# Peptides against a protein of PDB entry 5HOI: the designs that were tried, part 67

Target 1, 351 residues: chain A of PDB entry 5HOI
Amino acid sequence: FRYMPFSPAGTPFGFTDRRYLTMNEVGYVSTVKNSEQYSITVSFFDVGRFREYHFEDLFGYDLCFLNEKGTLFGQSKTGQIQYRPHDSIHSNWTKIIPLQAGERITSVAATPVRVIVGTSLGYFRSFNQFGVPFAVEKTSPIVALTAQNYRVFSVHYSQFHGLSYSLSELGTSSKRYYKRECPLPMSLPNINSDMKKDANLDYYNFNPMGIKSLFFSSYGDPCIFGSDNTLLLLSKWRSPEESKWLPILDSNMEIWKMSGGKETTDIHVWPLALAYDTLNCILVKGKHIWPEFPLPLPSEMEIRMPVFVKSKLLEENKAILNKKNEIGADTEAEEGEEDKEIQIPVSMAAE

## One batch from the design tools (peptide; made by RFdiffusion4, then SolubleMPNN)

Design b1_p12_5_s4 (from b1_p12_5, 6 letters changed)
Fold by OpenDDE base, seed 1:
Structure b1_p12_5_s4 (fold): chain B 351 residues (1-351), chain A 12 residues (1-12)
Amino acid sequence: as target 1 above (351 residues)
Amino acid sequence: MSAKEKIAELLS
């Protein structure tokens, strides 16, 4: 196993001179190899809100994280990071992360308020948006990072324990853990079965964990999309004992259903973000499981969350109750029904 | 675009 640089929804070069460094709901970052140099382009889906920009990369950035305020770049081997605001008001900044012999930056994340760097030796480095350091923590080896506001979702790998995850909040004074190196129930890519196709080997060499992307949902729930094309959502993470991973989408099954049961073995989901109950994704047809150039427009895939969002049901039930109260029906609702766990009928789990 | 519409386009 080798620690490879990970960026959310990043693509390999394959047989081309170009790849996506990262993509999400905000946009996509591409790099083109020009001899010994790279040209980076930061593109956006909302062309009315953001202006595309490009620059020459002399360092060969292989790590990227895009947010609404800027782009973080990293070079896995040299430890160089650069933050580029999308606006011209804030200055770019560059920093070198000190790396030990053989250490690599494996992932970077940035929010409007935090920059995070994770390494193959498990150094977790936190900064503010201006590159001022907060702390260095030693964890298990980090393989992936994402962040939203002050929250960080980190994926760790140990040869002995497999995949684990942490969920933390980077306050002003201290790091709080909601989850600390808990088992991650995600399947790793199977080298022996899946590597029969050269395209799968190229992707595995680029991303040996098979994590296509990880992000926070619009509700702030950690999401991960693995090589099995299942979207996992971490539910109830505020309650350590109640927290569970929910398989909220089998994308292969949903593609098959949406096709009307046709052969869909050449149709692939490339995940971008989860907005409410909708997976924002790129749908790709072809030999490669990743988007090529030009990038297709994003598609919206509705997720039938089997979790009745107790909040939406409570809001809908409150809205139904408020409508009943407006209609003047004096129904003495007995107070006792708050704790009924809505059992999902067994019939919906079998189709 | 909905995923369903895009899949129909890709299968056409």
Scores: peptide ipSAE 0.647, ipTM 0.968, DockQ to the pose 0.592
Fold by OpenDDE base, seed 3:
Structure b1_p12_5_s4 (fold): chain B 351 residues (1-351), chain A 12 residues (1-12)
Amino acid sequence: as target 1 above (351 residues)
Amino acid sequence: MSAKEKIAELLS
């Protein structure tokens, strides 16, 4: 096993000089190899809100995380990280993460308020958006990170214990755990069954964990999309004893249903984000399970979330809104649109 | 675009 640099929905080079470093609901980051250097482009789906930009990368960034305010880059071997705001108001900053011999940065994440670096030795490093360090924590080896606001979803790997996950909140003074190195019920890629196709071997060499992406839903629930093409959502994570992973979408089964039962073995889902009850994804046709160039437009795949999850998410969102209103009394938030009943599709009431 | 429409496009 080798720790490889992970970025959400990142693609391999394959036989090309170009790949996606990361992609999500905000946009996509591409890199092109030009001799000894790379050209990086940060592109956006909302071209009215954001301006595409590019730069020359002399470091060979192999880690990336895109958010609504900026892009975090990392070099897994050297420990260099760079944060680039999308606006021209805030300056870029660069840092070198101290790495031990053989240590690698395995994943990076950035929110508008936090930067997180995880390593193959399990060093969890936290910073603010300006790169000011908060803390260094020693965990199990980190293989993937994502973050939303102050929350961090981390995936860990141990040769003895397999995959685990943590869910934490990075306050100003302390880190709170909602979940700490709990078992992650995700299947690892099966080398013997899946590696019969050269394209699957190339992807396995790029990403041996088979984690295509991980993100927070629009409701702030941790989501992970593995090599089995199942979307897992962590439900009830605020209640440690009630928390469970829900298989909310089998994307292979859903593609098959949507095709009318046709052969769909060459159609692949590439996950971007979960917005409410829709998986934002790239649908690709071909030998590679990942999108090539040019990037196809995103597609929306409806998920059949269990009814008990939608109702609880609504109650939790109302409780969060009420707490925000209690803390921030002076903003006249218009009362009117709160009561849009999320129409529970009738098909979920019949199982 | 819906996933259903995109799958129909990819299978055409």
Scores: peptide ipSAE 0.647, ipTM 0.968, DockQ to the pose 0.594
Fold by OpenDDE base, seed 2:
Structure b1_p12_5_s4 (fold): chain B 351 residues (1-351), chain A 12 residues (1-12)
Amino acid sequence: as target 1 above (351 residues)
Amino acid sequence: MSAKEKIAELLS
């Protein structure tokens, strides 16, 4: 087993000189090999909100994380990281992460307020958006990271314990754990069945964990999309005893249904984000399970599971709050109520 | 574009 650099929805080079370093709902980052250099392009889906930009990469960045405010780059072997704000008003910054012999940066994540670096030895390093360090923690080896605001979803791998996950919040003074190295019920790639196709071997060599992407939903729930093409959502994570992984989408089954039961073995889902009740994804047809160039437009795949109930409950709760405000009840809405977990009524969870 | 429309396009 080898720890490989992971970025959300990153693609291999394959037989090409170009790949996607990362992609999500904001956009996509591509890199092209130019002899010993790379040209990186940061592209956006909302071309009205953002302007595409490019730069020459002399370091060979193999890690990337894109958010609405900037792009974090990392070099897995050298430990170099760079943050590039999309806005030209804010300066780029570069830092070298100290690595031990054989240590690699395995994943990076960035929010508008935090930068996170995870390593193959399980060093979890946190920074603010300006690259000022907060802490270094030793965990199990980190294989993937994503973050939203102050919240971090980390995936760990141990040869003895397999896959685990943590969910943590990076406050100003301390790290809080909601989940700490709990078992992750995700299937690893099956080497014997999948390796019969050369395209699957190339992808496995690039990403031996088979994690196509991980992200937070629009509701702040951790999501992971594995090699089995199942979207897992961590439900009830605020309640340690009630927290569970929900298989909210079998994308192969949904493609098959949407085709009218035709053979769809050459149609693949490449996950970007979960927005409300829809998986934002790239639909790919071909031998490779990942998108090539040019990138197709994103598609929306509806999720039949209780995420649709959360949107309705949010609308209903907003309507109830608005009605309470109209009735002039001087109940001090403590600012702390926004982070209450929306309890889905048991009656709606059974359909 | 919906996934259903895109799948129809890809299968055409």
Scores: peptide ipSAE 0.647, ipTM 0.969, DockQ to the pose 0.559
Fold by OpenDDE base, seed 5:
Structure b1_p12_5_s4 (fold): chain B 351 residues (1-351), chain A 12 residues (1-12)
Amino acid sequence: as target 1 above (351 residues)
Amino acid sequence: MSAKEKIAELLS
């Protein structure tokens, strides 16, 4: 097994001189190889809110994470990272992450308040948005990272235990775990069945875990989209005993239904984000399971969330609305009523 | 664009 650099929804070069380093709901980052150099472009879907920018990359960045405030780049072998704010008011910064012999940066993530670096030896490094270090922790080998605000979703790989995940919060004083190296029930790519097509082998060599993307939903739930094209959502992660992965979308089945039952084996979903009850994605037709150039416009795929997930999301939205209203209103409202256990009626399990 | 509309476009 070889640890490869992972970025959310990143694409391989294939037979081309260009690829996407990452893409999400904010935009997409592309790199073009020009002799010994690379040209990086940071593009946005909301062209009214953000201005596209480019720069020459002399380092060959192979890791990327895009957020609403900036782009984090990383070089897996050298340990160099660079953060580039989208706003020209804030300065770019560069740092070298110390790597041991054979160690690689495997994933990077950035929020407006945190920068995270994960390695093939399981070093988890945290920084603020200015590159000031907080801590170094030793975990199982990290294969993927995403982050939202102060929360980090990490995927780990062990040769003995397969895939695991952690969910943590990087406060000002300490790291809290909601989940620590728990089993991740995601299917790995099946080398024997899927490798019959050269395009699948190329993608496997780029991404041996088959994780197309991972992100937080608009409600702050960890999501992962694997090689089986199933979207998994981590439900009830605040309650250790109730926490479970929900298969909220089989994208192959939904494409088949939307086609009217036609053969759709050449139509592929490339996940960007989960906003409410819609998967934002790129729909691609062809031999490659990933978007080529130019990037097609994003499509919205409605997800049939189970009724109990919709009810919980409505409560979390009420709690977010109440917290937004309370940040506008004064001091004294008591901490008490958060834990009311919603009993799910038994009857809806049968359709 | 909806996924359904895009799938119809891709199948045409």
Scores: peptide ipSAE 0.645, ipTM 0.968, DockQ to the pose 0.565

Design b1_p12_6_s1 (from b1_p12_6 with K6R V7I E12K)
Fold by OpenDDE base, seed 5:
Structure b1_p12_6_s1 (fold): chain B 351 residues (1-351), chain A 12 residues (1-12)
Amino acid sequence: as target 1 above (351 residues)
Amino acid sequence: SSAAERIKELLK
């Protein structure tokens, strides 16, 4: 097994001089080989909110994470990281992560408040958005990271235990674990069956875990999209004993249904984000399972359960709160209720 | 755009 640099929805070069370093709901980061250099472009889907920017990369950044405030870059072998705010108000910063012999940065994540670096030896390094270090923790080898606000979803790999995950919160004073190196029930790429097509081998060599992307939903639930094209959502993660992975979308089955039962073996879902009850994704047609250039417009794929039930319960709770406010009941809305997990009634979870 | 519409376009 070889640890490869992972970025959410990153694509290989293939036979081209260009690839996507990362993409999500905010935008997409591309890199082009230019002799001994790289040319990086940070592009956005909301062109009214953000301005596209470009720079020359002399380091060969192979890791990237895009958020609403900036882009984090990393070089897996040298340990260099760079954070670039999207605005011109905040300065870019660069840092070298100390790496041991044979250690690589395997994933990076950034939120408006945290920067996280994970390595092939399982060093978990945390920083603020200005590159000030908080802590270094030793975990199982990290293969993927994503983060939202103060929360981090990490995927780990062990030759003995396979895939595991952690869900943690990086507060001001300490790291809290909601889940710590728990088994991740995601299927790994099947080398023997799927590698009959050269395009699948090229992708496997780029991403041997088959994790196309991982993100937090709009409701703050960890999501992962594997090589089996199933979207898994971690539900009830605040309750250790109740926490479970839900297969909320089989994207191959949904493509098949939407086609009217036609052969769709050349149509692929490339995941970006989960917003409310919709998977934001790029639909790709062709030999490669990843998007080429130019990037197609994102598409919305509806997810019926359990996310729709969660949305409906939120609307019902808002309607109840609005009715209480109209009745002039001084219910002090305790500021603490925004972080309460919505319990899905058992009767609605069975359909 | 909806995924269903986009799939119909890709199947033409």
Scores: peptide ipSAE 0.500, ipTM 0.945, DockQ to the pose 0.580
Fold by OpenDDE base, seed 1:
Structure b1_p12_6_s1 (fold): chain B 351 residues (1-351), chain A 12 residues (1-12)
Amino acid sequence: as target 1 above (351 residues)
Amino acid sequence: SSAAERIKELLK
């Protein structure tokens, strides 16, 4: 196993001189190899809010994270990171992360308020948006990072324990853990079965963990999309004992259903984000499981959450309560019901 | 869903 640089929804070069460094709901970052240099383009889906920009990359950035305020770049071997605000009002900054012999930056994440760097030796480095360091923590080897606001979802790998995850909040004074190196029930790519296709070998060499992407949902829940094309959502992460991974979408099954039961082995979901009850994704047709150039328009795939969206149930329960209150039933609603675990009806487990 | 439309296009 080799620690590879990971970026959310990043693509390999394959047989081309170009790839996506990252993509999400905000946009996509591409790099083109030009002899000894790279040309990076930061593109956006909302062309009304953002202007596409490009620059020459002399460092060969292989790590990227895009947010609504800027793009973080990293070079896995040299430890160089660069933050580029989308707005020209804010200055770019560059920093070198000190790396030990053989250490690599494996993932980077950036929010409007935090920059996070994870390494193959498990160094978790936190910064503010201006590159001022907060802390260095030693964890298990980091293989992937994402962040939203002050929250960080980290994926760790141990040769002995497999995949684990952490969920933390990077406050001003301290790091809080909601989850700390808990087992991650994600299937790893099967080298023997999946690597029979050359395209799968290229992707495996690029991303040995098979993590196509990880992100926070619009509700702030950690999501991960593995090589099995299942979207996992971490439910109830505020309650350490109640927290569970929910398989909220089998994308292969949904493609199959939407096709009318046709063979869809050449149709692939490339995940971008989870917004409410929809997976924002790129639908790809072809030999490669990743999008090529030009990037197709994003598609919205409805998630059939077997878990009633706590919001819809809260709205329906509020609507039922409001209807009961309009009918003049003086039922003393005891205040204690807000945190009740919504039981999944047994009937949905049988389909 | 836009995905269902896109899949129908990709299957043509």
Scores: peptide ipSAE 0.499, ipTM 0.942, DockQ to the pose 0.612
Fold by OpenDDE base, seed 4:
Structure b1_p12_6_s1 (fold): chain B 351 residues (1-351), chain A 12 residues (1-12)
Amino acid sequence: as target 1 above (351 residues)
Amino acid sequence: SSAAERIKELLK
């Protein structure tokens, strides 16, 4: 097994000179190999809010995390990281993460307030947005990271225990765990079945965990999308005993339904984000399960949240609306139709 | 765009 650099929705080069380092709801970061150099482009879906920019990468950044304020880059082998604000107000900063022999940065995450670096030895390093270090913690080997505000969702891998996850909050003085190295019920890629297609082997070599992406939902629930094309959402994570992973979307089944029951073996979901009850994704047609160039426009796929998740989300939305109203922000209350009976996915009704 | 519309386009 090799720890590979992971970035949310990152794509392999395949047979091309270009790939996506990362993509999410904000935009997409591409890199093009030019001899010994790389040209990186940071592109945005909201072209009115953000200006696309590019730069020459002499380091060969293989890790990336995009947020609304900037882009974090990392080089898995050298330990170099760079944060580039999207605005010109804040300066770029670069630093080297000290790595032990054979250690790799496996994932990086950045929010407007935190930078997180995870390694193949399980070093969890936290910084502020200016690269000032807070702490170094030793965990199980980190294979993936995402973050929202002060919260971090980390995926860990042990050869003995498989996948685990942590959910933590990075305060100024301390890290709080909501979940600490709990089992992650995500299927690993099946080498024997999937490896019959060269494209699947290339993707497996790029991403041995098969984690296409992980993100926080708009409600701040951890989400993960694995090789089985199932979107898992961590429900009730504030209540340790009640916390559970919910298979909120089988994307293969939804594609099949939307096709009218046609063969859809060449249509793939590439996950970006979960906003409310919609999976923001790229629909890919072809041999490769990942988007090529140019990037197709994102699509919204409705998720069938279980009623008890919907009610919690509606309560959280009402609480957010009430808090905005207290601040005097005229948020038009879109009265989302409360009464749409969200059918429990048939897969949950069969037990 | 909706995924349903996009799938319909991809299947043409």
Scores: peptide ipSAE 0.501, ipTM 0.943, DockQ to the pose 0.651
Fold by OpenDDE base, seed 3:
Structure b1_p12_6_s1 (fold): chain B 351 residues (1-351), chain A 12 residues (1-12)
Amino acid sequence: as target 1 above (351 residues)
Amino acid sequence: SSAAERIKELLK
């Protein structure tokens, strides 16, 4: 195993001179090799809200995180990071993260209010959006980061314990843990079965953890999409004893269903974000499981909550309706067909 | 776009 730089939905170069550094619901960041330098382009899906921009990268940034306010870049070996606001109101800033011998930045994340750097030695470094440091914490080795507002979802790897995760909130004065280095029930890539195709080996060499992406849902739930193409959502994370990972989408099974049961072994889901009840993703056809250039338009794939969660939501909704009826609120109980996809109430998302 | 529509296009 080797620690590799991870960015959400980042792609390898493969046999090309270009790759995506990161992509999500906001947009996509590409880099092109140009002799000894790189040309970086920050592109957006909402072209009316954001202006595409590019710059020359002399450092060879291999880490990236895109949000609605700016882009964070990092160089895994040198420890250099750069934050670039999308607007011209705020200046770009650079910082060098001090690295020990053999230490690498493994992941970076940025929100409008926080910048986070994780390393192969488990240094968790937090900053504000202006690069002012808050704290340095020693954790288990960090392999992936994502963040939303003040919340950070971190994935850790130990040779002894495998994958773990933390969910934390970065206040102004303190870090709160909702979950701290708890076991992550995600399957690692199986080298013996999956590496029969050269394209899978290329991706494994780029991303040994097989984490295609991780993000927060629109409701603020941690999500992870592994090499098994299953979307996992962390439910009830505010209640430590009730917290559980839900397999909310088997994307291979969903592609198979949507095809009408045809062979779909060359169709791949590349995850971007979870918005409400839909996975925003790129559908890719070919040998490579990742999107090439040009980037296809995003597609929406409906999530299917496990039957036991649907049943519980039905019982809870019936109990709420019965309580409302006892209080004399004339809620016309339309006997909505039991087969309607129960929208998860915002109150049940991110508990 | 719907994933179901896009899959039908990719299968043509």
Scores: peptide ipSAE 0.499, ipTM 0.942, DockQ to the pose 0.612

